# Designs tried in a protein design run: peptides against a protein of PDB entry 4M9S. Part 81

Target 1, 135 residues: chain A of PDB entry 4M9S
Amino acid sequence: SRGLVGVECITPYSYKSLAMALQRCVEVLSDEDRSALAFAVVMPPGVDIPVKLWSCVIPVDICSNEEEQLDDEVADRLKRLSKRGALLSGKRMPVLTFKIDHIIHMFLKHVVDAQTIANGISILEQRLLEIGNNN

## One batch from the design tools (peptide; made by RFdiffusion4, then SolubleMPNN)

Design b1_p21_5_s3 (from b1_p21_5, 12 letters changed)
Fold by OpenDDE base, seed 2:
Structure b1_p21_5_s3 (fold): chain B 135 residues (1-135), chain A 21 residues (1-21)
Amino acid sequence: as target 1 above (135 residues)
Amino acid sequence: SSAAVAAALRESLARYREELL
């Protein structure tokens, strides 16, 4: 199993107030965490999504026969994002989930390039079908 | 479960895609 190829998400957008603050938060992220944040835009806002499903779209450059390794790496990235400007909200119980807030999602929707969004959605659709077929 | 959320997400993706693209 392998995640998406990482896409750097540095934007030239100039925003005021909250958007400006968010932009600065994005710029100080590592490349891998910034890529994870970029693909987070394909998740519906306000929904607690299990890490396993996040792993469908978060770009992790690992190839393993075990999903657990992928999930662990994804979880670590999402945890870091949750600690950086509240870009995500994590919930550990009953199941480890992460949620993108509407405000953050709105920001990402306008700053993440359309091709990244399209690719992320396409891959998510494929991965979800695979999950559905394997269950 | 992840499966249940996955199914729900898949069903909504078509509409969601139209909002994002």
Scores: peptide ipSAE 0.381, ipTM 0.887, DockQ to the pose 0.034
Fold by OpenDDE base, seed 5:
Structure b1_p21_5_s3 (fold): chain B 135 residues (1-135), chain A 21 residues (1-21)
Amino acid sequence: as target 1 above (135 residues)
Amino acid sequence: SSAAVAAALRESLARYREELL
């Protein structure tokens, strides 16, 4: 496996009707897709993020040294999430990117535990350094 | 590019962390 350890993000958070609706959407996801969504919280909302950078924080349960294979698996997960309402917004051209909406991000910020968020940010920071050093 | 976005993210991570946590 690669990336962060998967976390289920089903919580009792339901103070708003919108949050309840989003919670229901999350509940019907597979465990792997729900985990991917949870770690999406570490990305800034409203920004088109390349799949390569998503792969820094989206956990994948396949082992591969090929970046393309990892990116493809991550892309598949993000694509599935993008089909669930407005959880993510995908852009295919000119470069495949995904964006988390502010509303979804706000929801995740409340339902994903702080330790997971902190860990995700730390991992992202580390991976960004690695990417920077390799360029 | 991924590199450009990566650099921008790294630069803003500290501020972003404070917002998220």
Scores: peptide ipSAE 0.379, ipTM 0.887, DockQ to the pose 0.033
Fold by OpenDDE base, seed 4:
Structure b1_p21_5_s3 (fold): chain B 135 residues (1-135), chain A 21 residues (1-21)
Amino acid sequence: as target 1 above (135 residues)
Amino acid sequence: SSAAVAAALRESLARYREELL
């Protein structure tokens, strides 16, 4: 499937107005949550992604390396982001997932550093490969 | 399963990289 290329996006807001609002939301985030948001750009927009897969790209600095604790910490960060200007959309059932909207993703694609994007993709690809090999 | 989603996501990322970078 294709990404943002060729995807129609309908919004009642101008890009300028939305960008200003999003920038305001980003500015008030903690460093950790802002970092998590930056790496969210590597996820395809409009897709409900399980927390386990988010944990493959969201950096965690403080919590234990236990998978269960990592997933919980990632979930908490994503939950906080979902409460800040609808940066993400969470779904609890049937499985806890988070989705980045096309508009938010488009914003991030233009404001996140290219090297960060490249690193995030590489990290995600590697960890997804590991998941595939272990199952 | 997470494995199935992971595999699909991995395949998508190969193409998605061209759009993001």
Scores: peptide ipSAE 0.333, ipTM 0.864, DockQ to the pose 0.038
Fold by OpenDDE base, seed 3:
Structure b1_p21_5_s3 (fold): chain B 135 residues (1-135), chain A 21 residues (1-21)
Amino acid sequence: as target 1 above (135 residues)
Amino acid sequence: SSAAVAAALRESLARYREELL
């Protein structure tokens, strides 16, 4: 069986067109969802990340002190993002996870300000240490 | 598990930070 080797061709034109399309998708988001998308740049692309770890970097304005409610709110935002221009890819089984694609990540790396990226990395690093200490 | 993914992320954070910034 001759496997069709798909050749992925990336051109500057395709990148420009994709960037414009993604910008339109970002503009129609709510402020909350757009903020969540900005912090998604902190996650490594192509990795299925559990909602619990997303909650370490996705900002939530007002929520109860219950961890389950926090995860639910984060999950709702990520679900909305997954429905808008495939900004994220979600999987429900065996555990609810979300993944950022390499192309989307490359876009965010250029449009999200450096201070937001730096803050997000610092927050993630701190929260991961806390999770490691509590488990 | 979430713990396993968390550990893997922590180990790669230093290299990842240099790539992003």
Scores: peptide ipSAE 0.366, ipTM 0.882, DockQ to the pose 0.037

Design b1_p21_5_s4 (from b1_p21_5, 9 letters changed)
Fold by OpenDDE base, seed 5:
Structure b1_p21_5_s4 (fold): chain B 135 residues (1-135), chain A 21 residues (1-21)
Amino acid sequence: as target 1 above (135 residues)
Amino acid sequence: MTKEVAEKLLKSLKEYREKEL
């Protein structure tokens, strides 16, 4: 399965102090990293999620159909996000996982449009069911 | 780990849809 096509997010709180720091972090991201961050809103906060499951929802526009290459590309994006304003928390042991914090998740809920969230949830749910059926 | 997390995510997604959408 392939990730969603990249979607931009809206930033209605660009001039509000509460979101200014996060807004600045988002603005300096590349388009592809910003898109990856947007779809992180689909994940529940505070959960260590394996890269394979992230790859079910993180957009990848230019990649081979090989699952390993997809996971590597997704991992690279998530790693960059984890180094940029602590947008994500990465953990390498025992397996590579990433977690979104509650504050970041709350921010994303306000700046990512509802349709994008709904679509992301539906796609992730479908892909998770497929993974479960294939095991 | 992946399967266990996947199952937990499925539950969380249902709750998320009900509460936020």
Scores: peptide ipSAE 0.514, ipTM 0.909, DockQ to the pose 0.034
Fold by OpenDDE base, seed 3:
Structure b1_p21_5_s4 (fold): chain B 135 residues (1-135), chain A 21 residues (1-21)
Amino acid sequence: as target 1 above (135 residues)
Amino acid sequence: MTKEVAEKLLKSLKEYREKEL
């Protein structure tokens, strides 16, 4: 896309500076929020994704098996991420969605462990197929 | 909307796996 072409014109210095800034933002996150951010790497950038689909890949440690509670917990984590250095962009209407930007996604691709990415893709794919079969 | 997005994500995941992994 034209937006990526513009980023390619950025000097290596600018890229390193941005990466350092993002790294600092990540370091101050809670373990739970940092984990949620890591799994955001499996999502395509620039797409508004409903919370229900985020919940397919974001790990939640809740005693309750109620689906609504899972979505609420995931939403809270994503909301916190959206407030920390604009790591995500949230929309409330018409449906609550979150989006990862290309810059953040590029950062995550470089810092998230390859096994985490592979596992996230596998988990998300499985859950999406289940949703497709049930709806 | 959710189902439509889910289908798009499935396609994206396939492409991601082919290109990045």
Scores: peptide ipSAE 0.514, ipTM 0.908, DockQ to the pose 0.039
Fold by OpenDDE base, seed 1:
Structure b1_p21_5_s4 (fold): chain B 135 residues (1-135), chain A 21 residues (1-21)
Amino acid sequence: as target 1 above (135 residues)
Amino acid sequence: MTKEVAEKLLKSLKEYREKEL
């Protein structure tokens, strides 16, 4: 168990308390980090996903289209999110990956606009298909 | 590894769209 999820899941009021805590966490995020978190809803929960694939859906405004810079910026955002309670879980070995937990994912499904979710899925699908075609 | 995960994600996304949206 990690962060707020680990503490609150032992009480009958864990869901409500967790939702409130998560909402507070979301409110203190920067606009960029909050946007990144919103788009995390398109990822399947419980899966360790490489940063490269996160970069396919996380919106980033960088000075260069260099892939390494994009991945680095995305990684920084995800790292910040991973330090905010139980929003994400980072793993460094064997490669840097991030995972969204089921409870957080359920929370996001309720608070993120359906159109945003749909758009995120479409964007991610397109970019994943491009990876598949080029690799 | 990335490609394999990408393929799995594509499948998951299709399922997600069908079930949740």
Scores: peptide ipSAE 0.515, ipTM 0.909, DockQ to the pose 0.036
Fold by OpenDDE base, seed 2:
Structure b1_p21_5_s4 (fold): chain B 135 residues (1-135), chain A 21 residues (1-21)
Amino acid sequence: as target 1 above (135 residues)
Amino acid sequence: MTKEVAEKLLKSLKEYREKEL
């Protein structure tokens, strides 16, 4: 398996109408998609991030260690999230990237537990450093 | 592209940890 052990977003909380709408969107997600969304909180908002880098934090269980399969599975999850209330914004050109907006990111900071955020940051940092060293 | 974005993310994560956690 790659990525973190998935942790579901915590619901419900008392927020304004927009946050409540987002919570409803999160509640109807599959466990896997909800976990992917939870870990999106570690990404900076407003940045187009390649799928390869998303794969460093999105929890995916794959049978093989093939990076292509990992990226495809991650991409599929992110695509589904992008179709649900614009939780993410996908861009196909020049390369497939996904972006979290500030509003969604702010929402996630409140509904994802602090330990999950901290762990996600640590794991992402580690994997990014490894990518940097292998290039 | 990935390397450049990775470097930016590393900086962002450091700031995130320092400011938000």
Scores: peptide ipSAE 0.514, ipTM 0.909, DockQ to the pose 0.034

Design b1_p21_6_s1 (from b1_p21_6, 13 letters changed)
Fold by OpenDDE base, seed 3:
Structure b1_p21_6_s1 (fold): chain B 135 residues (1-135), chain A 21 residues (1-21)
Amino acid sequence: as target 1 above (135 residues)
Amino acid sequence: MEELVKRANEGLRRSLEELRA
C-alpha cells in the first residue's frame, strides 16, 4: 500500500482558523491540564511515548502520595487531553502511550512561553539521566 | 516496552535538537 504522502498545502487561512480553534480548546482546560499540555511541547511529535516518560516533564505537586500514584495522575491528565479533540492520541495496548500530533506540536511551539520550553527540556534531560543511572 | 522507550528516546533527542535550533 503506497502511502500517498499528500503534501497538503496549509493555506494561511486554514492555519488561523485552526489556531483559533485550538486556543478556544486550551482556554477551557483546567490549570493543571493546561500546564500538562504546555509541557507536551518538549515531546517529539508523532511518537508514541509511554506514560513513564510523560511523568518526567508534567509537573505534579508532590503530595505525600506514593511514587506509584504519580503515573496514575499523569495518565488521567493525558487521558482528559486526549478526549478533547486532536490534542493527544492515546493507545492502551500493548503499553499505555500518548502521542502529540505534528500540528498540535507546531501550535505549542508558537504559544508556549520560551522559558517554559527551556525548563521542560532541562527537567526532562535531568530525569532521563536519573532513569539511566538506575538501570 | 523497551522498544517503545528506545524509540521515544531517539525521537526525544531529535526533537530537542530541533527545539534548540
Scores: peptide ipSAE 0.300, ipTM 0.862, DockQ to the pose 0.039
Fold by OpenDDE base, seed 5:
Structure b1_p21_6_s1 (fold): chain B 135 residues (1-135), chain A 21 residues (1-21)
Amino acid sequence: as target 1 above (135 residues)
Amino acid sequence: MEELVKRANEGLRRSLEELRA
């Protein structure tokens, strides 16, 4: 299990309209979706990222160890986030991808705690190495 | 998929470097 407890968001921009709006959106998310959103901070903004790569960092509490099922669960979470408007943008064709906007990414960089960011980076790097070794 | 992954990996590398700075 790669699940994580919900993330608290603290930002120096708490009184800015954009930050407040985004914070409201984050507050209504489930713990799982909020965690997924937090780890989106490690992704490059404005880039269409395949679900396979998202699955490297998105924590999953209850899911099969099968890679295909993991990707499906991750995709479902990302789809839910994309339905919250500007949080993520999904693209189905030609391949299912999700991207984080620069504004959202900037927000996350300020509200996600440093340890979570560090963990996400470490996990991503490790998984990328594994993928590379298996190819 | 392979090309997308390749481009994404490059983007990720740059992003990680920026996050560590």
Scores: peptide ipSAE 0.303, ipTM 0.863, DockQ to the pose 0.034
Fold by OpenDDE base, seed 2:
Structure b1_p21_6_s1 (fold): chain B 135 residues (1-135), chain A 21 residues (1-21)
Amino acid sequence: as target 1 above (135 residues)
Amino acid sequence: MEELVKRANEGLRRSLEELRA
């Protein structure tokens, strides 16, 4: 599993059932969706993030250089994650956004490998600079 | 969109700082 530990992780949750449920949700994801979820750890919890910013960190294996196609692919992955338990919360109006919950974020901080977190941070910072320079 | 981006950027900055700590 790219970015996530393949075995059950010990979490600081008081209730083991929640951690186990989340672990099961992660395990049934496709490799692509699991990778997307892993990189969600770099997002601030409780904040509605537009798809454009998600696309800065969500890895897409094969995609056109067209921004619209990239955003659509990212949105599809995030939508699938939002349908799998409470991994993400999607909002369609007024702008399509996705939000990671504090509980999920805390879970990811403990189960996503350090290298993935570091890479995500680096990638996000670079992409944000590029976006900033274009405005 | 602009407001959302601003909030997101601020949140991202904080998140990155917390992740590095």
Scores: peptide ipSAE 0.303, ipTM 0.863, DockQ to the pose 0.034; fails the geometry check
Fold by OpenDDE base, seed 1:
Structure b1_p21_6_s1 (fold): chain B 135 residues (1-135), chain A 21 residues (1-21)
Amino acid sequence: as target 1 above (135 residues)
Amino acid sequence: MEELVKRANEGLRRSLEELRA
């Protein structure tokens, strides 16, 4: 099972142009996409991360426990985020990956709830351990 | 918090290396 409670990304930096732009992008997201963006904070900035590893932390509350469906759902969310400009950068070749840039990551570090960050890290570590044990 | 993020990222790095091997 890969169910997680949705989280909110709230920013007090509306007076800065970049923050305002990001806030507007965040506000138009669905709850699920906004939650996905929030959990992107646990990823290292500037690194192309395969979808499978994104799925370790991205909350899924609708699709089944099938791995393929989970990855597809996560990919769809990340694709939507990547279409919002600076939020994420997608790369299709040679493997579908997504990357969070340093500026966005820094933004998220300050606007995502500390407990959410901690939970995301814990979940990631658990899932990575599971992946490692299965290899 | 920064240390937690660091550990998570290190774990992710190791996972990536394992998947690439």
Scores: peptide ipSAE 0.166, ipTM 0.724, DockQ to the pose 0.026

Design b1_p21_6_s2 (from b1_p21_6, 11 letters changed)
Fold by OpenDDE base, seed 5:
Structure b1_p21_6_s2 (fold): chain B 135 residues (1-135), chain A 21 residues (1-21)
Amino acid sequence: as target 1 above (135 residues)
Amino acid sequence: MEEIRRRAIEGLRRSLEELRA
């Protein structure tokens, strides 16, 4: 099961204009959306990524283990994030994908806890292997 | 960690290619 606990981010760059602005955006997010954003750090920036792959790392601790429900919940979170300025960019065609931009990724790289990053990467690798084995 | 990250990204890219095909 992929029930992950919510994560918070702390930045040492709060006095820098860009970091400060982004921090303000993060502060107004819900806990679940903030957690989703934190785990976006494990994604390669500038890549349009299908929701299924986002679902590998975005924590869902409320929904059931039904795959479709998990994907829908993740999609909803990503959609909300995409409406928060430049946090994410969504595309509906040809398929629903989301992309983290380089500047946001750089911010997250500095503010997300190292252990969280490591865990997210490990989870992603494991899930990708599982997906590959099922094909 | 960097090596793991690299491998994960490479794996993700492979998966993306498969999903887009």
Scores: peptide ipSAE 0.218, ipTM 0.777, DockQ to the pose 0.026
Fold by OpenDDE base, seed 1:
Structure b1_p21_6_s2 (fold): chain B 135 residues (1-135), chain A 21 residues (1-21)
Amino acid sequence: as target 1 above (135 residues)
Amino acid sequence: MEEIRRRAIEGLRRSLEELRA
């Protein structure tokens, strides 16, 4: 299935204590938030990404297809993730953005399923192309 | 896979630039 499994994995991540802490954080997430975190792996680390662009890749099943509602739901998920240790860093000014740092990104690269990564990249690419065509 | 990722990131960067303009 897509996303992160709640199973602890042995990874080549050099910071064992941090990895363990991150895995604990992942395990207590809701399925929706865990999926959002998984798809964060497709984002470039160290870049402040507007919520609008996050919404291109993060799956939303509950809210309507209205752009504002989708963005709000995505923002809520990312906000929750930003409150869970160092998973994400949020900035509210000048616009709401979220960033994944290199360490977390490196962690995710090892624990997120390869198919999930591939799917996320594909989805993001598709949506970015659509944005480019409309812009 | 890496090539696809690269293209996606490039697209993301372009989008970011457009949003910042």
Scores: peptide ipSAE 0.219, ipTM 0.778, DockQ to the pose 0.026
Fold by OpenDDE base, seed 2:
Structure b1_p21_6_s2 (fold): chain B 135 residues (1-135), chain A 21 residues (1-21)
Amino acid sequence: as target 1 above (135 residues)
Amino acid sequence: MEEIRRRAIEGLRRSLEELRA
């Protein structure tokens, strides 16, 4: 597969809290969409990130040698996330980007398992090193 | 797999350029 293996997000937050509301949104996601959301934690909050960067960490099974098809699959997942409780916000122009806000990002930092976070950071850093670029 | 990896890296490079623009 491309990317990482995602995990579910589970919290003991109060039902009266925003965190619990978000948790409920997460619970109804498909396994694939939930995994995608988990790895959104490695993205900088408040920044419009192009889909191609998302595809570095969003886990997708290799179904084609065409990068565009892989990006399309990632985009579809991110689009679904953007339609649920403001988990993400998407922009189509000038290029298709998705942004995680600070509140959601903070939530993810607390509910995504440490190993997933570490792996996500590692792969992103590796990719940046491979291309000789920084953030 | 190597070709897919290469394409991914190239995509990241292009994406970074777009992000910085």
Scores: peptide ipSAE 0.147, ipTM 0.730, DockQ to the pose 0.029
Fold by OpenDDE base, seed 3:
Structure b1_p21_6_s2 (fold): chain B 135 residues (1-135), chain A 21 residues (1-21)
Amino acid sequence: as target 1 above (135 residues)
Amino acid sequence: MEEIRRRAIEGLRRSLEELRA
């Protein structure tokens, strides 16, 4: 399976309105969805990202190594996140993609721990090399 | 799909640079 170990986001802006609002949204998420949201920090804001690329950094808790099943699980998590306000924006056409907005990304950039960011960067670098070699 | 992936990859590279700064 692909993905990273989930992490919890802790906001240093406890009294800021944005952080408080987002914190409420995050608190009602399942542990796995909250972890998925944390790793969205590694994605570039404002860019439609295919599910295949999301699956590189989203933790997957399924007993399967089939890529299609992994993608389906990731897609389900991202879909749930997209239904929680402005956390993510999904598009079905031309292909299934998800996008993180700048304001949410800014929030995550400050609340996601450095280790998670570092791990995400490492994984993406590895995947980009693999993608480059396959094209 | 190719255009979307290209854009995403380019975005990822930029993001990596920003996250390292």
Scores: peptide ipSAE 0.318, ipTM 0.859, DockQ to the pose 0.034; fails the geometry check

Design b1_p21_6_s3 (from b1_p21_6, 12 letters changed)
Fold by OpenDDE base, seed 2:
Structure b1_p21_6_s3 (fold): chain B 135 residues (1-135), chain A 21 residues (1-21)
Amino acid sequence: as target 1 above (135 residues)
Amino acid sequence: MKEIVQRANEGLKKSLAELRA
């Protein structure tokens, strides 16, 4: 398991309808799902990313270090996010992937804490190196 | 999955560089 602390996304753009709608959507998320959404900011927008790579940055505290269990838990969170309007787009074929669109990504860049972004990037880089070395 | 992950990995590395800029 990875013990990343969840964060809450707060938008400073209270006058824009889209930002307001997104803020309402974020507010009703569980802490775990909200944290997952926050770390989605480190993913490239418009790209279908497999769950395995999402699991590099999505915090999962409940599951053991078994990769399969971690991926399943991450997938569940991403699936829930994909059901919340435009937060994520899931694709099941050829493999299960999730994509963050440019608008949501731009939103997250402004509302996610800078330290969270930095940490997410660092963690992702480290995990990607590990994956690359182990493949 | 390995190939897909590898391909995505390369894309992510590039994206990370852009995020840091």
Scores: peptide ipSAE 0.290, ipTM 0.867, DockQ to the pose 0.033
Fold by OpenDDE base, seed 5:
Structure b1_p21_6_s3 (fold): chain B 135 residues (1-135), chain A 21 residues (1-21)
Amino acid sequence: as target 1 above (135 residues)
Amino acid sequence: MKEIVQRANEGLKKSLAELRA
């Protein structure tokens, strides 16, 4: 498993209505779901991303490193996020994908810690290389 | 799936470049 927890978001736009609404949504999330949302910042906005690629950046502490189990756990987290307003949009067909909206992505870019973003990028790049080498 | 992954990869590369800037 890959464990990263305890991410908190602070924004300079806290007094804007949209930012306040989003912060409210983020605050009610569990630590695990909030961490998942934070790492969503590395994904391209407006693109349907398959769960397999999400699993490259979403931290999972409980399940094994088996790909199927990781994907299932990640999918569950993303599904919960998709039920929290406009945080994510999920599609089941033709394959299970999730998309982050431009507005949410822009919000995350400002509220997610720079080191977290850097770490997410590094992790994603490493995982993509591994996937590429194994294909 | 392959096409979706390819599209996602292109998007990821672009996004990563933007995040690094």
Scores: peptide ipSAE 0.291, ipTM 0.865, DockQ to the pose 0.033; fails the geometry check
Fold by OpenDDE base, seed 3:
Structure b1_p21_6_s3 (fold): chain B 135 residues (1-135), chain A 21 residues (1-21)
Amino acid sequence: as target 1 above (135 residues)
Amino acid sequence: MKEIVQRANEGLKKSLAELRA
């Protein structure tokens, strides 16, 4: 069992104060962006995840059935989240990816509804299987 | 892309295991 040596980020901010600040950031989001952020909880923290994998769990109601348009819509949502403080970190090169930080992930684990987490996990697993079978 | 997806998958499996515990 490789113990994840957790880099103890010594932040001068108490966990409570950080959580309050994050909650305020979440409250000003649109319903769509807030939903996208909620499903980010299923992603591993500190890992650059390509948009294609994000699109497996981020719900999109109004877009064409074309895969390219789906990815673009998801990317737009994630980009908006990345512009709001430390919610997400995006990289364009070599491939467009987004990463959730450990602190944000810990916050989401506590505030996101258990059913939402369970659904996200189920959806992700299903989509990954579908991608694997179609390749 | 393939390597990134593989790393992501490994991370996902670990994360999912932690979320289920």
Scores: peptide ipSAE 0.286, ipTM 0.863, DockQ to the pose 0.039
Fold by OpenDDE base, seed 1:
Structure b1_p21_6_s3 (fold): chain B 135 residues (1-135), chain A 21 residues (1-21)
Amino acid sequence: as target 1 above (135 residues)
Amino acid sequence: MKEIVQRANEGLKKSLAELRA
């Protein structure tokens, strides 16, 4: 990924510097994109996750309730995050997926408030059940 | 909190498997 590729963790102080860089990246995000990033903390790191599953946890305020349009808007947000400081990694083939790496996930676990995490997990579990029942 | 996240991840894995079928 473009943003943090040049940052080599050579010293024990690399984490602090990386955290500062990530914090700066987060600060310049829109409220919607920052919210999407916050809820990414509920995803397992290092796993390519389809957009459909991301849409189970990413909050969308302004969009159609149609499933396809919802997924498209979620995908757009995730794409923006993937282009901003390597916050996510996108993969288009064979299907469009996004993953959060371990270092970003670790960062989020320390900066995202506990209530947001709890809410995200609750929403994800509910929507996963709905997906399971509809299949 | 870790246990809650783990449970969510397990559910995600199950859903992913269902989507693949």
Scores: peptide ipSAE 0.159, ipTM 0.744, DockQ to the pose 0.028

